Peptides against a protein of PDB entry 4PN1. Designs and how they scored, part 105

Target 1, 261 residues: chain A of PDB entry 4PN1
Amino acid sequence: KIEMNFLNKPIVPDTTKVISNFLTHYLITEPVEHVEIEAKLGTLIDLETQNRFEFPVMNETILNPEFNLRTRFESDMTASEHKYLNEFLNQAFRDSQKPGRLPFAYKHTKQVDLFYETEDNSRDKIRVSKNQSDNQVLACVKKRRVADLFLYCPNDAFDIRISISDELPVSMPSGNQQPSLTRLKDRVGYVHQEIKIDLTKTTQNDPVYDTTERHELEVEFGNIADLRDRAQKAKDGMEAPLFRRVQLFMDNVRILRREHS

## One batch from the design tools (peptide; made by RFdiffusion4, then SolubleMPNN)

Design b1_p18_6_s1 (from b1_p18_6 with E4D I5T A10F)
Fold by OpenDDE base, seed 5:
Structure b1_p18_6_s1 (fold): chain B 261 residues (1-261), chain A 18 residues (1-18)
Amino acid sequence: as target 1 above (261 residues)
Amino acid sequence: SLADTLANGFTNKNVVTD
């Protein structure tokens, strides 16, 4: 008989624990009411070199948020990388439809995001999202970035930013207001075990500058209520359910960030 | 700090050495 280890029990990596605590803080300890939790694939850029950040580590590493490493995070990738990931996920989708597997769900959405300034001149803009096909309002929110956790991944194609955001539902802007910014989003969404994987092509028109296009991949917790429940259990001393969910989430992220064109 | 918060879950963990 083979055992997992000398305890014959699963072991929880520190990465899982740290991320679990990160989530627990903003779910339970200082709860964000309308929380969104997502991981974006991208690149940590060294502000001094303008190249990918180089740190003397050889594996996935959560960066200590107390240290200013003089980096910025670019939540973007090349069109070819984005295409490759799309094809990869399409294949994963197909494979998951086979008997004995848990299936992916798939959704393709084209939306327009309209950004409005607030009357109080707050930094947080109001975002109105509309479906491009029928112009129906999908959401009207004031999104606030609450916290970020960065993972440096030297062996993989991408680094990771895990973000906590507050998406406060707000009333529609008055009809006399004009949007300060408009973005078109072409989003392909995959859902597996309530974890959302979105490939998004964003087109932004600027009256002064040329049209810019961004390619993003994000992984999001699709069931916040369940996650909050797990986090509460963790605070109450039962950590395993939260650890398992975070591990699942991170394994999906790890699969994706290793893929490249 | 956030780092302290992230470590908070480990503060009650004890290691016993002989």
Scores: peptide ipSAE 0.319, ipTM 0.706, DockQ to the pose 0.057
Fold by OpenDDE base, seed 1:
Order: C-alpha cells, then sequence, then structure tokens
Structure b1_p18_6_s1 (fold): chain B 261 residues (1-261), chain A 18 residues (1-18)
C-alpha cells in the first residue's frame, strides 16, 4: 500500500492557503454582500520600465500586498492570444462531452453596458447591462472592486489578478439621464463544475479617442453560496472543503495561463 | 502583519472601479 507522505495526509501548498485566507476574509470575516470573485489573465507591468514585471523567482508567486512593487496590471491580451484560448476552450468543451466526463456548459452573450454617474458623484458608477439583440435589461448594478491578489507567473504567458468585487443591485437611472460611457461586450462563457471561464471582447467608443478593443479571459467562482459555506467551515476549523475548491479553481487558472499562440 | 493576514485573512481597502 502506498501512502501520499509520511503523515499519510494531504498537504496544502502555500498558494492554496493564502488564497483561501484571502477569500475567507471577504466572504466571512468582513463579508461582501454581493460578492464576485474572479481571476483575470493579464500582465504585471513594471511602472518604471513599462515592461513585464520581473522578480527573482522561478514559479507562481503571490505578491505580498504589503510591498509596493510599483506595478500595474493589464487585464488584456492580443487578439491572437484570445483566439488561441477560444480554440483551446472549444476543444476542451468538445472533449468534456465524451462519456465519463463532466461536461462543460456553453453560452454566448452579446451585451451593451451603459455606465451612469451617481447623484453623489461617487467614483462608483451605475452599470446597466442590456442584451444587444432585444435590449432587455440583464442587470443594473453599482460595482466596486474591494481587493486584489496578484500572482506573478514567470513561466507562463500571463500573470493573474484575483479580485473581490461588490456588485450592488440598484435601481435604474432616470430616463432623462444619459450614459457617460457605453461598452459593447461579446462574451463566450464556459462553465465546468460551477467554475465560469469567460472570453470577452470589449469594444469602447470614445468621442475623443479611437475605438478601443480589449480581449480578456476571466475565471470566476460560479457558486458563491457554496464557497461562502466552505469558507465558514474553514473559519470553524474544517479547511479541507475550501482548500479543495480553491485548488480546483487555481488548477483551471493554471491550465489557461500556460496557453498561448 | 503578514502573519496576522495569513491567520485572519487579507484586508485590502483599495477601492477601484472596474
Amino acid sequence: as target 1 above (261 residues)
Amino acid sequence: SLADTLANGFTNKNVVTD
């Protein structure tokens, strides 16, 4: 009989623990009411060089938030990279439909996001999302990003930002109010074991600047209630369920960030 | 401290609009 180690117990890597603690804080300790938790693929940029951040490490590393590394995160990729990931996920989708596998779900959504200023002139804007085809309102929220964790991934094409956001449902803006910004989103969504993987093409028209296009890939926890339950159990001393869920999430992220054209 | 953060969770008050 083979044992996994000299304790014959699973060992949890530091990455899993740190992320789990991060999530637990905003799920349980200081709970965000309408929480969204996602990881975006992108690039950590060194503000001094404007090149990709370099750190003397050889593997995935969560950056210590206590240190100002003078970086910014660009949640974007080239059209070519985005296309490659789309093809990759399409293949993964097809493979998952085979007997003995857990299947992906697939959804293609085209929406328009209308941003409105708030009466209090707060930094948070109201976002009204509508379906492009029938103009039906999908959501009306005030979104605020609460916290970030950054993962430097020197061996992969992309770095990772894990973000906690609060998406507060709010009433629709008055009919006489004009949007300050309009964005078109073309989103292809894949769901596997309640982990959402979205490829999004965003088009923004600016009256001053040329039309800008962004290509993003995000991985999101699709079942927040379950995650919150797991986090509560972790606070109560049973950490394994949370660790397993975080591990699943991160493994999916790791697969994706290794892919490039 | 980092140790406290690891024990009790991360606290980040940096608010941004996405």
Scores: peptide ipSAE 0.260, ipTM 0.681, DockQ to the pose 0.360
Fold by OpenDDE base, seed 2:
Structure b1_p18_6_s1 (fold): chain B 261 residues (1-261), chain A 18 residues (1-18)
Amino acid sequence: as target 1 above (261 residues)
Amino acid sequence: SLADTLANGFTNKNVVTD
């Protein structure tokens, strides 16, 4: 017979360990109460050149967050790339419906996000999300970005930002308040093994500037309770369940960031 | 620091034990 290695045990890649530690920190150690954990495809831009940053590495690399690398992350892609990924995911969806596979779930959502200033003039705006068709309120939250982890992916079309956010449910703004910003979101969502993959076209009307359109792809952990449980187990010394979940998440991300037209 | 947590938050074992 053949064995996996000389220990005959699964090996945990450093990437998996680092990301797992990142998640454990914000799930357990310094817990974010209403946590959202997602990876966005995009590009690390060198602030000096305004081009994609060129790090002297040849593979997927987590950037040390304590270093000022003079970069920004652009969570956007071309309409063509976005369309290609949509077609790719549609095919993956169809293939997953075949016998012997675990099926994707699919949902198409159109929503409008209304942003309101807070009464205390806090930097965090209140976001009211409504369904475009019937104007039903989907959510009213104050979202705070807690932490980011960046992956430079020199061999792929996109770099990755993994973000921890706190989405605090809040009361609706007063009826006399006007939104400071309105965004239309056309979202195609795929779910496989509780990993959510969303393709989103965002349209923003600015009174001063022309209408802007953004195309985003995000991958999100769809079961936070389970993830938190796994993280707690990891903190208690049983790491394997968390590692497996993170590996699954990252493999999905890796598939997506490699695809291009 | 965050970097320390990222590097050392888990055991030094690089093998899945469970």
Scores: peptide ipSAE 0.342, ipTM 0.698, DockQ to the pose 0.067; fails the geometry check
Fold by OpenDDE base, seed 4:
Formats: structure tokens, sequence, C-alpha cells
Structure b1_p18_6_s1 (fold): chain B 261 residues (1-261), chain A 18 residues (1-18)
């Protein structure tokens, strides 16, 4: 007979526990009403060297948010890396359609994001997302970044930023108001077990600078209500459901982090 | 400590809209 360990009980890695606590805080303790929780692949950049941050660790490490490490996070990758991930996910999608598997859902969207200033010129902007094909309004929100948790991943191509955002639905800007910024987004979305994986090409035209393009990959919790329920149970002393969900999320992130051209 | 930070939350003063 084989047992899990000398206690014969499940043990939760610190990474899972820390992230779970992080999520619980913004889901339950100080709840964000319209919460979005996503992990973006990118690179922690050392502001002094402008190279990837180097920390004396040899595995995935959650950085202590108490410390100002003088870093920035660049949520971008090369076109080739992005293409590789797209092909990888396409194959994963195909494989998931086979008998005995849970299938991916797939959606390809092209949208335009229009950013509007608020009347009070507040820091928060209104984002109107429209479908490029029919100009249908997909969303109108005021998004605020609430918190970040950074994972330094020395063994992988990318570091991770887990972000808590508040996406407040708001009314459409007045018809006479002009957007301050316009971004085109080509988004390929994959959903597996209510975890969303999005590959996005963002094109932005700047009147002063040449057209810029960004390639992003993000992983998002697709069922916030379920996650909130799990977090509530965790606060009530039953942590296992939350831990399992966070573990699933992070395993997906880990798979993606390891893939590169 | 990290534990203290976890207890108090992980707020970010740098607001980003996207």
Amino acid sequence: as target 1 above (261 residues)
Amino acid sequence: SLADTLANGFTNKNVVTD
C-alpha cells in the first residue's frame, strides 16, 4: 500500500496557499464587487539593468510584495513566441476533442477598445469594447487594477503577474465624446474547465509614434461565482475546494510558461 | 513579513486601466 506521506493526508504547496490567501482577501475579506482575476505571462524587468530580473532562487517563487525590488512587469512576448503558443493551444484544443477528454471551447474575436476620459479626469478611464465586424458593443467598463502578485519563474520563459482588477460596468460615454485612445485586439480564446486562456494581439496607433503591436497571453478564472464560493468555504475553515481550484489554475499557467519557440 | 502582508492584503496604488 502506498500513502501520500507519513500523515497520509494531502499537503498543499506554499504557492497554492499563498495565492489562495491572496484571492480570498479580494473575494471575501475586502471583496471587489466586479472582480477579474487573471495571470499574464511576461517578464520581470530589473529597472537598473533593463534586463530580466535575477533573484537567487531556482524555482517558481512568489515575490514578497513588501519589498520594492525596483522592477517592472512587461506583459509582452515576441511574435514568434506568441505564434508558438497559439499553435500549442490549437493542438491542445484538438486533443481535448477526443473521447475521454474534457473539451476546450474556442472563440476568435476581433474587437476594438475605445478609451474615454471621465468628466472629472479621474485616473480611471472608461473602456468600450466593440466587435470589429458589426460594431456591436461587447462591454463598457471602468477597470481599476487593485492588486498584483508576481511570480518569478527562473526555469521558464516567462514570469507571471496575477492581477486583481475591478471592472465596474458603466454607462456608455456621450455620443459626442471622442476616445482618447483606440486599440485593436485580435483575440483567440480557449476555455477549459472554466479557465480562460487568451492570446491577444493588440495594435495601437499613435499619432507621434509608429504603430505598436503587443502580444499577450493571459489566463483567467472564468467562473468568479464558483471561486468566490470556494473562497468563502475557505474562510469558513474548508480550504480544500479553493486549493484544488487554485492548483488547477496554476498548473495551466505552468504548462503555458514552459512553452516557447 | 509575507504573513503580515497576506493578512492585510496586497493593495497596489498604481492604478492601471486596460
Scores: peptide ipSAE 0.261, ipTM 0.682, DockQ to the pose 0.381

Design b1_p18_6_s2 (from b1_p18_6 with E4D I5V A10F)
Fold by OpenDDE base, seed 1:
Structure b1_p18_6_s2 (fold): chain B 261 residues (1-261), chain A 18 residues (1-18)
Amino acid sequence: as target 1 above (261 residues)
Amino acid sequence: SLADVLANGFTNKNVVTD
């Protein structure tokens, strides 16, 4: 009989623990009511060089938020990279439909996001999302970014930002109010074991600047209630369920960030 | 701080307990 180690118990890597602690804080300790938790693929840019950030490490590393590394995160990729990831996920989808596998779910959505200023002139804008085909309102929220964790991934095509946001449902803006910004989103969504993987093409028209296009890939926890339950159990001393869920999430992220055209 | 939060959950045991 083979044992996994001399304790015959699963070992938890620091990455899993750090992320688990991060999630637990904003799920349980200082709970965000309407929480969204996602990882975006992108690039850590060194503000001084405007090139990809370089750090003297050889593997995936969560950057300590205590240190000012003078970086910014660009949650974007080339159209070619985005296309490659789409093809990759399509293949993964097909393979998951085979007997003995857990299948992906697939959804393609096209929506328009209308951004409105708030009466209090707060930094947070109201976002009204509508379906492009029938103009039905999908959501009306005030989104606030709460916290970020950055993972430097020197061996992969992309770095990672894990973000916690609060998406507060709010009433629709008055009919006489005009949007300050309009964005078109073409989103292809894949769901596997309640982990959502979205490829999004965003088009923004600016009256001053040329039309801008962004290509994003995000991985999101699809079942926040379950995650919150796991986090509560972790606070109560049973960490294994949370660690397993975080590990699953991160393994999916790791697969994706290694892919490039 | 966030850094403190991230470190808070660490224990002397790094093995999953079922």
Scores: peptide ipSAE 0.239, ipTM 0.671, DockQ to the pose 0.066
Fold by OpenDDE base, seed 3:
Structure b1_p18_6_s2 (fold): chain B 261 residues (1-261), chain A 18 residues (1-18)
Amino acid sequence: as target 1 above (261 residues)
Amino acid sequence: SLADVLANGFTNKNVVTD
């Protein structure tokens, strides 16, 4: 006979446990009301060298948020890398439509984001998202970044930032108010088992800088209510459902960060 | 601290149990 270990029971990876604790804190302990939880692919940059951060570790590592490592995170990739990931996900989508598989859902959205100053001149801006074709309002929110968790991935194409944000729905700005910034977004979205994977091309016109195009890939928990329920159960002593959901999320992230052109 | 929360938030050390 063969067993998985000397307890013959599944074990929780350390990374899964740490991330689960992070999520539980902002879902249950100090709950964010309109929480968004996403992972972005990008690069940890060492501010001293301006190159990719180097740390004396040989695998996926969560960085301690209490230590200032003098880094910045760039949530961007080249157009060729972005194109490769798009083709990769398209193939994954096609394969998932076969009998015996759970299918991807797919959505393509072209939108314009308009940013407005708040009446109280608060730090957070109001973002109005509209469909580019018919100007239909898709969302109007005030987004606040609450917390970040960084994963250094020395063996993969990208590092990871997991972010907790508060997206508060707010009323539309007054009709006479002018936006301070506009961004065009071309987004293709894939959903599998309520995990959202978005490829986004963002175009921004700046009066000081040339037109910039950013290429981003993000992975998001698509069912926050379910995740919050799992986190609550974990606090109540049943941890397995949360660990399994976080494991699923991270496995999807791991697949994507290992792909490169 | 946040680091303490990350390290000590759960009771299970190894086994994933229902």
Scores: peptide ipSAE 0.268, ipTM 0.852, DockQ to the pose 0.066
Fold by OpenDDE base, seed 4:
Structure b1_p18_6_s2 (fold): chain B 261 residues (1-261), chain A 18 residues (1-18)
Amino acid sequence: as target 1 above (261 residues)
Amino acid sequence: SLADVLANGFTNKNVVTD
């Protein structure tokens, strides 16, 4: 007979614990009402060197948020990397349709995001998302970044930013108000076990600069209510459901981090 | 601090319990 360890119980990695605590804080302890929780693939850039940040670690490491490492996070990748990930996810989608597997859901959307200034010129902008094909309003929110958790991943192509955001639904801007910024988004979305994986090409026209394009991959918890329930259970002493969900999330992120052209 | 929250939110056992 084989046992997991000398306690014969599942062990939770520190990464899972830390992230679980992070989520629990903003789900339960100081709850964000309209919370969005996502992980973006990107690169931690050393502001001094403008190269990828180098930290003396040899594996996935959550950076202590108390330390100012003088870094920025670039949530971007090359077109070739993005294409590779798209092909990878397409194959994963196909494989998941086979008997005995849990299938991916797939959705391809083209939308335009219109950003509007608030009347008080507050820091947060109103974002109106519309479907490009029929101009249907998909969302109208005021998004506030609440917290970030950075994972330095020296063995992988990408580092990770896990972000907590508050997406407050708001009323549509007045019809006479002009957007301050417009972004076109070509988004391919994959959902597996209520974990959302989005590949997004963002095009932005600037009157001064040439058209810019960004390629992003994000992983999001698709069922916040379930996650909140799990977090509440964790606060009540039952940690396993939350740990399992975070582990699932992170395993998906880890798979994606390792894939590159 | 956030670091304290991250470190102290759960028990130090790190064993999954149902």
Scores: peptide ipSAE 0.274, ipTM 0.678, DockQ to the pose 0.068; fails the geometry check
Fold by OpenDDE base, seed 2:
Structure b1_p18_6_s2 (fold): chain B 261 residues (1-261), chain A 18 residues (1-18)
Amino acid sequence: as target 1 above (261 residues)
Amino acid sequence: SLADVLANGFTNKNVVTD
């Protein structure tokens, strides 16, 4: 027979371990109460060159967050890239409906996000999300970005930002308040094994600037309670369930960031 | 630091399970 290695035990990849530590920190150690965990496809831009960041590595690499690399992350892609990924995911959806597979779930959502200033002039705005068709309120939250982890992916079309956010539910703004910003979101959502994949076209009307359109792809952990449970078990010494979930998440991200027309 | 957390958060060095 054959063994997987000389210990005959599964080995945790460095990337999986680091990301698992990252998640555990904000799930358990310094817990974010209303946590959202997502990976966005985009491009690390070198602020000095305004081109894609070039780092002397040849594979997927988590950037040390303590180093100032003079970069910004652009969570955007071209319309053609976005369309291609949509078609790719549609095919993956269809294939997953076949016997013997675990099926995707699919949802198309059109919403409007209204941003309001807080009464205390806090930096965090209140976001009211409504369904475009019937104006039903979907959510009213104050979102705070807690932490980011960047993956430089020199061999792929996109780099990755993994973000920890706190989405605090808050009361609706007063009826006399006007939104400071309005965004239209056309979102196509896919869910497979509780991993959410969203393709989003965002349209923003600026009174000063022309209408801007952004195309984003994000991958999100769809079951935070389960993930938190796994993270707690990891802190207690049983790491395997967390590693498996993180590996699944990252494999999905890897599939997507490698696809291009 | 966050980097320290990322590097040393878990006890297992190599394997997924004990």
Scores: peptide ipSAE 0.272, ipTM 0.854, DockQ to the pose 0.067

Design b1_p18_6_s3 (from b1_p18_6 with I5T A10F V15E D18E)
Fold by OpenDDE base, seed 5:
Structure b1_p18_6_s3 (fold): chain B 261 residues (1-261), chain A 18 residues (1-18)
Amino acid sequence: as target 1 above (261 residues)
Amino acid sequence: SLAETLANGFTNKNEVTE
């Protein structure tokens, strides 16, 4: 007979525990009301060299947020990398349609985001999203980035930023206001087991990047209510459901960050 | 630790709106 370990019980990796605790904090302890939780693929950049930072570790590592490491995160990839991931996900979609599998859902959207300054001159902008084809309003929100957790992934093409955001629905700006920024988005979305995977091409003038076109891949928890329920159970002493959901999420992220053109 | 930091009400806001 073979056993998993000397206790013959599943063991939870530290990465899963840390991320679970991070999520529990912003779901339950200090709850964000309209929470968005996403992981973006990108690169941790050394501010001094402007190259990818080299940490003395050999595997996926959560960076301690207490330390100023003098890094920034660039949530971007090349067009070729983005195309490769699109093709990869298309194949995964096709394979999931086979009997005995859980199928992907697929959606392609093109939208324009209009950003407006708030009346109180806060740093938070109002984002109005419209469908490019019929100009119908899709959403009007004020988004605030609450917290970030960074994972350095030395063996993969990308590092990871997990972000907690608050997306507050707000009223439309007054008709006399002009947008301070316009962003065009071409988004391909895949959903599997309520985990959302989005490939987005964004066109805008952004001084942070060398091009006006950005290519991003994000993975998002698609069922926040379920996640919050799991987090509450974890807070009450039953952690297994949350750990399983976080493990699923992170495994999807790990699959994606290992793929490269 | 991260847990200790979070227990103290840790947040790190970002200026970028997405």
Scores: peptide ipSAE 0.292, ipTM 0.687, DockQ to the pose 0.338
Fold by OpenDDE base, seed 3:
Structure b1_p18_6_s3 (fold): chain B 261 residues (1-261), chain A 18 residues (1-18)
Amino acid sequence: as target 1 above (261 residues)
Amino acid sequence: SLAETLANGFTNKNEVTE
């Protein structure tokens, strides 16, 4: 006979608790109205060395946001890494279609993002997203990042940034306005248990510089209403539902950041 | 303290994103 531990009960990792508290703050305590919560794979860069950040830890570590570590986060990867992850997710998708599994949903979109200055000359820009094939408007929003939580992952190819953003729906800009910036996005989206995984190739033209491409992978909570409900329950003393959802999210992130070509 | 921050939440950065 075997037991999990001397209490014979599951325990919650510190990472899950810290992230849960982080989310609860921006879902319940100081609620963001149109909240987006996502994790991006990338690299923490030490501003002093311009190399990957090195911290004296041996595993996944949430960096204390109260300390300035003189770092920047680069949410990018090589085309080869991106291709490998795409192939990996395609296989995961296929395997999930088998009997006895919960299936992935799949969507491939090609869109153009047009950025407009606001009439009041505010710092925030309006982003209009359109489908490239039929020019259908997909979204029109003003997005602002509210907070970040960084995870240093010394044993993996990528570090993680978890971001809280506010995506405010706004009216379309006037027809006489010209976009200040245009980006093309080729996005492959996977959804499993309401967790969204997106592989995105972004192309941007610059009048001075050559065309640049960025390759990103992001993981997003697909059901904010459910997450907010779980966070409220946590504030009321029932933490288990929130912990389970955060654990699911982070396990998916952990799987992805370990995959490398 | 860190403990207080975790109990009460974290501070907003209010950065514009694209």
Scores: peptide ipSAE 0.234, ipTM 0.688, DockQ to the pose 0.339
Fold by OpenDDE base, seed 4:
Structure b1_p18_6_s3 (fold): chain B 261 residues (1-261), chain A 18 residues (1-18)
Amino acid sequence: as target 1 above (261 residues)
Amino acid sequence: SLAETLANGFTNKNEVTE
């Protein structure tokens, strides 16, 4: 007979606990009403060297938000890396369609995002999203970044930023207002067990700078209501459901950040 | 502690590029 440990009970890693507490804070303690919770793959850059940040650790490490480590996070990757991840996810999609597996859902979308300045000259812009094919309005929101949690991953291709955002629905800008910025988004989305994985190519035309293209991979909680319920239970003393959901989310992130050509 | 920081709320001190 084999047991898990000398208590014969599961144990929760610190990473899971910290992230669970982070989510619980912005879901329950100081609740964000229209919350979006996502992890982006990217690179922590040392502001002094302009190279990838180096820290004397040997594994995945959550950075303490109380410390200014003089870093920035670049949520971008090369076209080659992005293509590799696309092929990897396509194979994972195909394998999940086999008997005995839980299947991926797949969606390809193309949209244009128009950004408008607010009347109060706030830093937050209004984003109008339209379908590229028929110009139908998909959404009109004001997005606010609430909080970030960074994971330094020295052994993997990418570092991770977990972000809490508030996406407030707002009225359309007046017809006389011109957009200050336009972005084209080509997005391939995969959903597995209500975890969303999006590969996005963003093209931006700047009147001052050359056209730039960004390649992003993001992992998002697809069922916020369920997550909020789990977080509430955790506040009430039942933490296991939240820990399991966070563990699932992070395992998917860990798979993706390890893949490279 | 990190746990205390989470309990009281916090803002990120690192620059984010988007």
Scores: peptide ipSAE 0.259, ipTM 0.669, DockQ to the pose 0.681; fails the geometry check
Fold by OpenDDE base, seed 1:
Structure b1_p18_6_s3 (fold): chain B 261 residues (1-261), chain A 18 residues (1-18)
Amino acid sequence: as target 1 above (261 residues)
Amino acid sequence: SLAETLANGFTNKNEVTE
């Protein structure tokens, strides 16, 4: 028999612990009621150089939020990179349909997001999402990003931003109100073990500026109730279930961020 | 503490949340 280590117990990497603590805070300690938790692939940009952030580390590193590193995160990639990831995920989807595997679910959606200002001029805009084909309202929410955790990944094509958001359902804006912003989203979604992987092409038309297109990949926890339960157990001293779920999530993220054309 | 640090994590106020 081979043992895992001299204690014959699993050891949890610091990355898993830190992320788990991050999630636990916003799931349990100061709970966000309508929480969304996602990781986006992108690039940490050094504000001083406007190039990718450089740090003297050789592996995945969670950046300490106590330090202002003068960075911004660009949640975007090239069309070529996005296409490559799409092809990669398509292959993963196909492979998962084989006997003995857990299959991916697949969904392609096209929606329009209409953003409306609030009466109180709060920073949080109302977003109305509609299906492009039939204009069916999919959601009407006020979404606010509560917190971010950044991972610098020097060996990979992308850095990672993990975000906690509050997505509050709200009433539809008045019929006489005009949207301040309109975004078209073409989204290809893959779900595996309740982890959602979305490839999204976003088109935004601005009357003053040229049309902008963004290519994004996001990984989201698809079962928040389960995650919250795991986080509660962690607060109660049983951390293993949460660690396992976070590890699964991060392994998927790690696979994706390593892929490039 | 680590928990306190994480509680005060980054928030991007300039980005429109999707």
Scores: peptide ipSAE 0.263, ipTM 0.655, DockQ to the pose 0.277; fails the geometry check

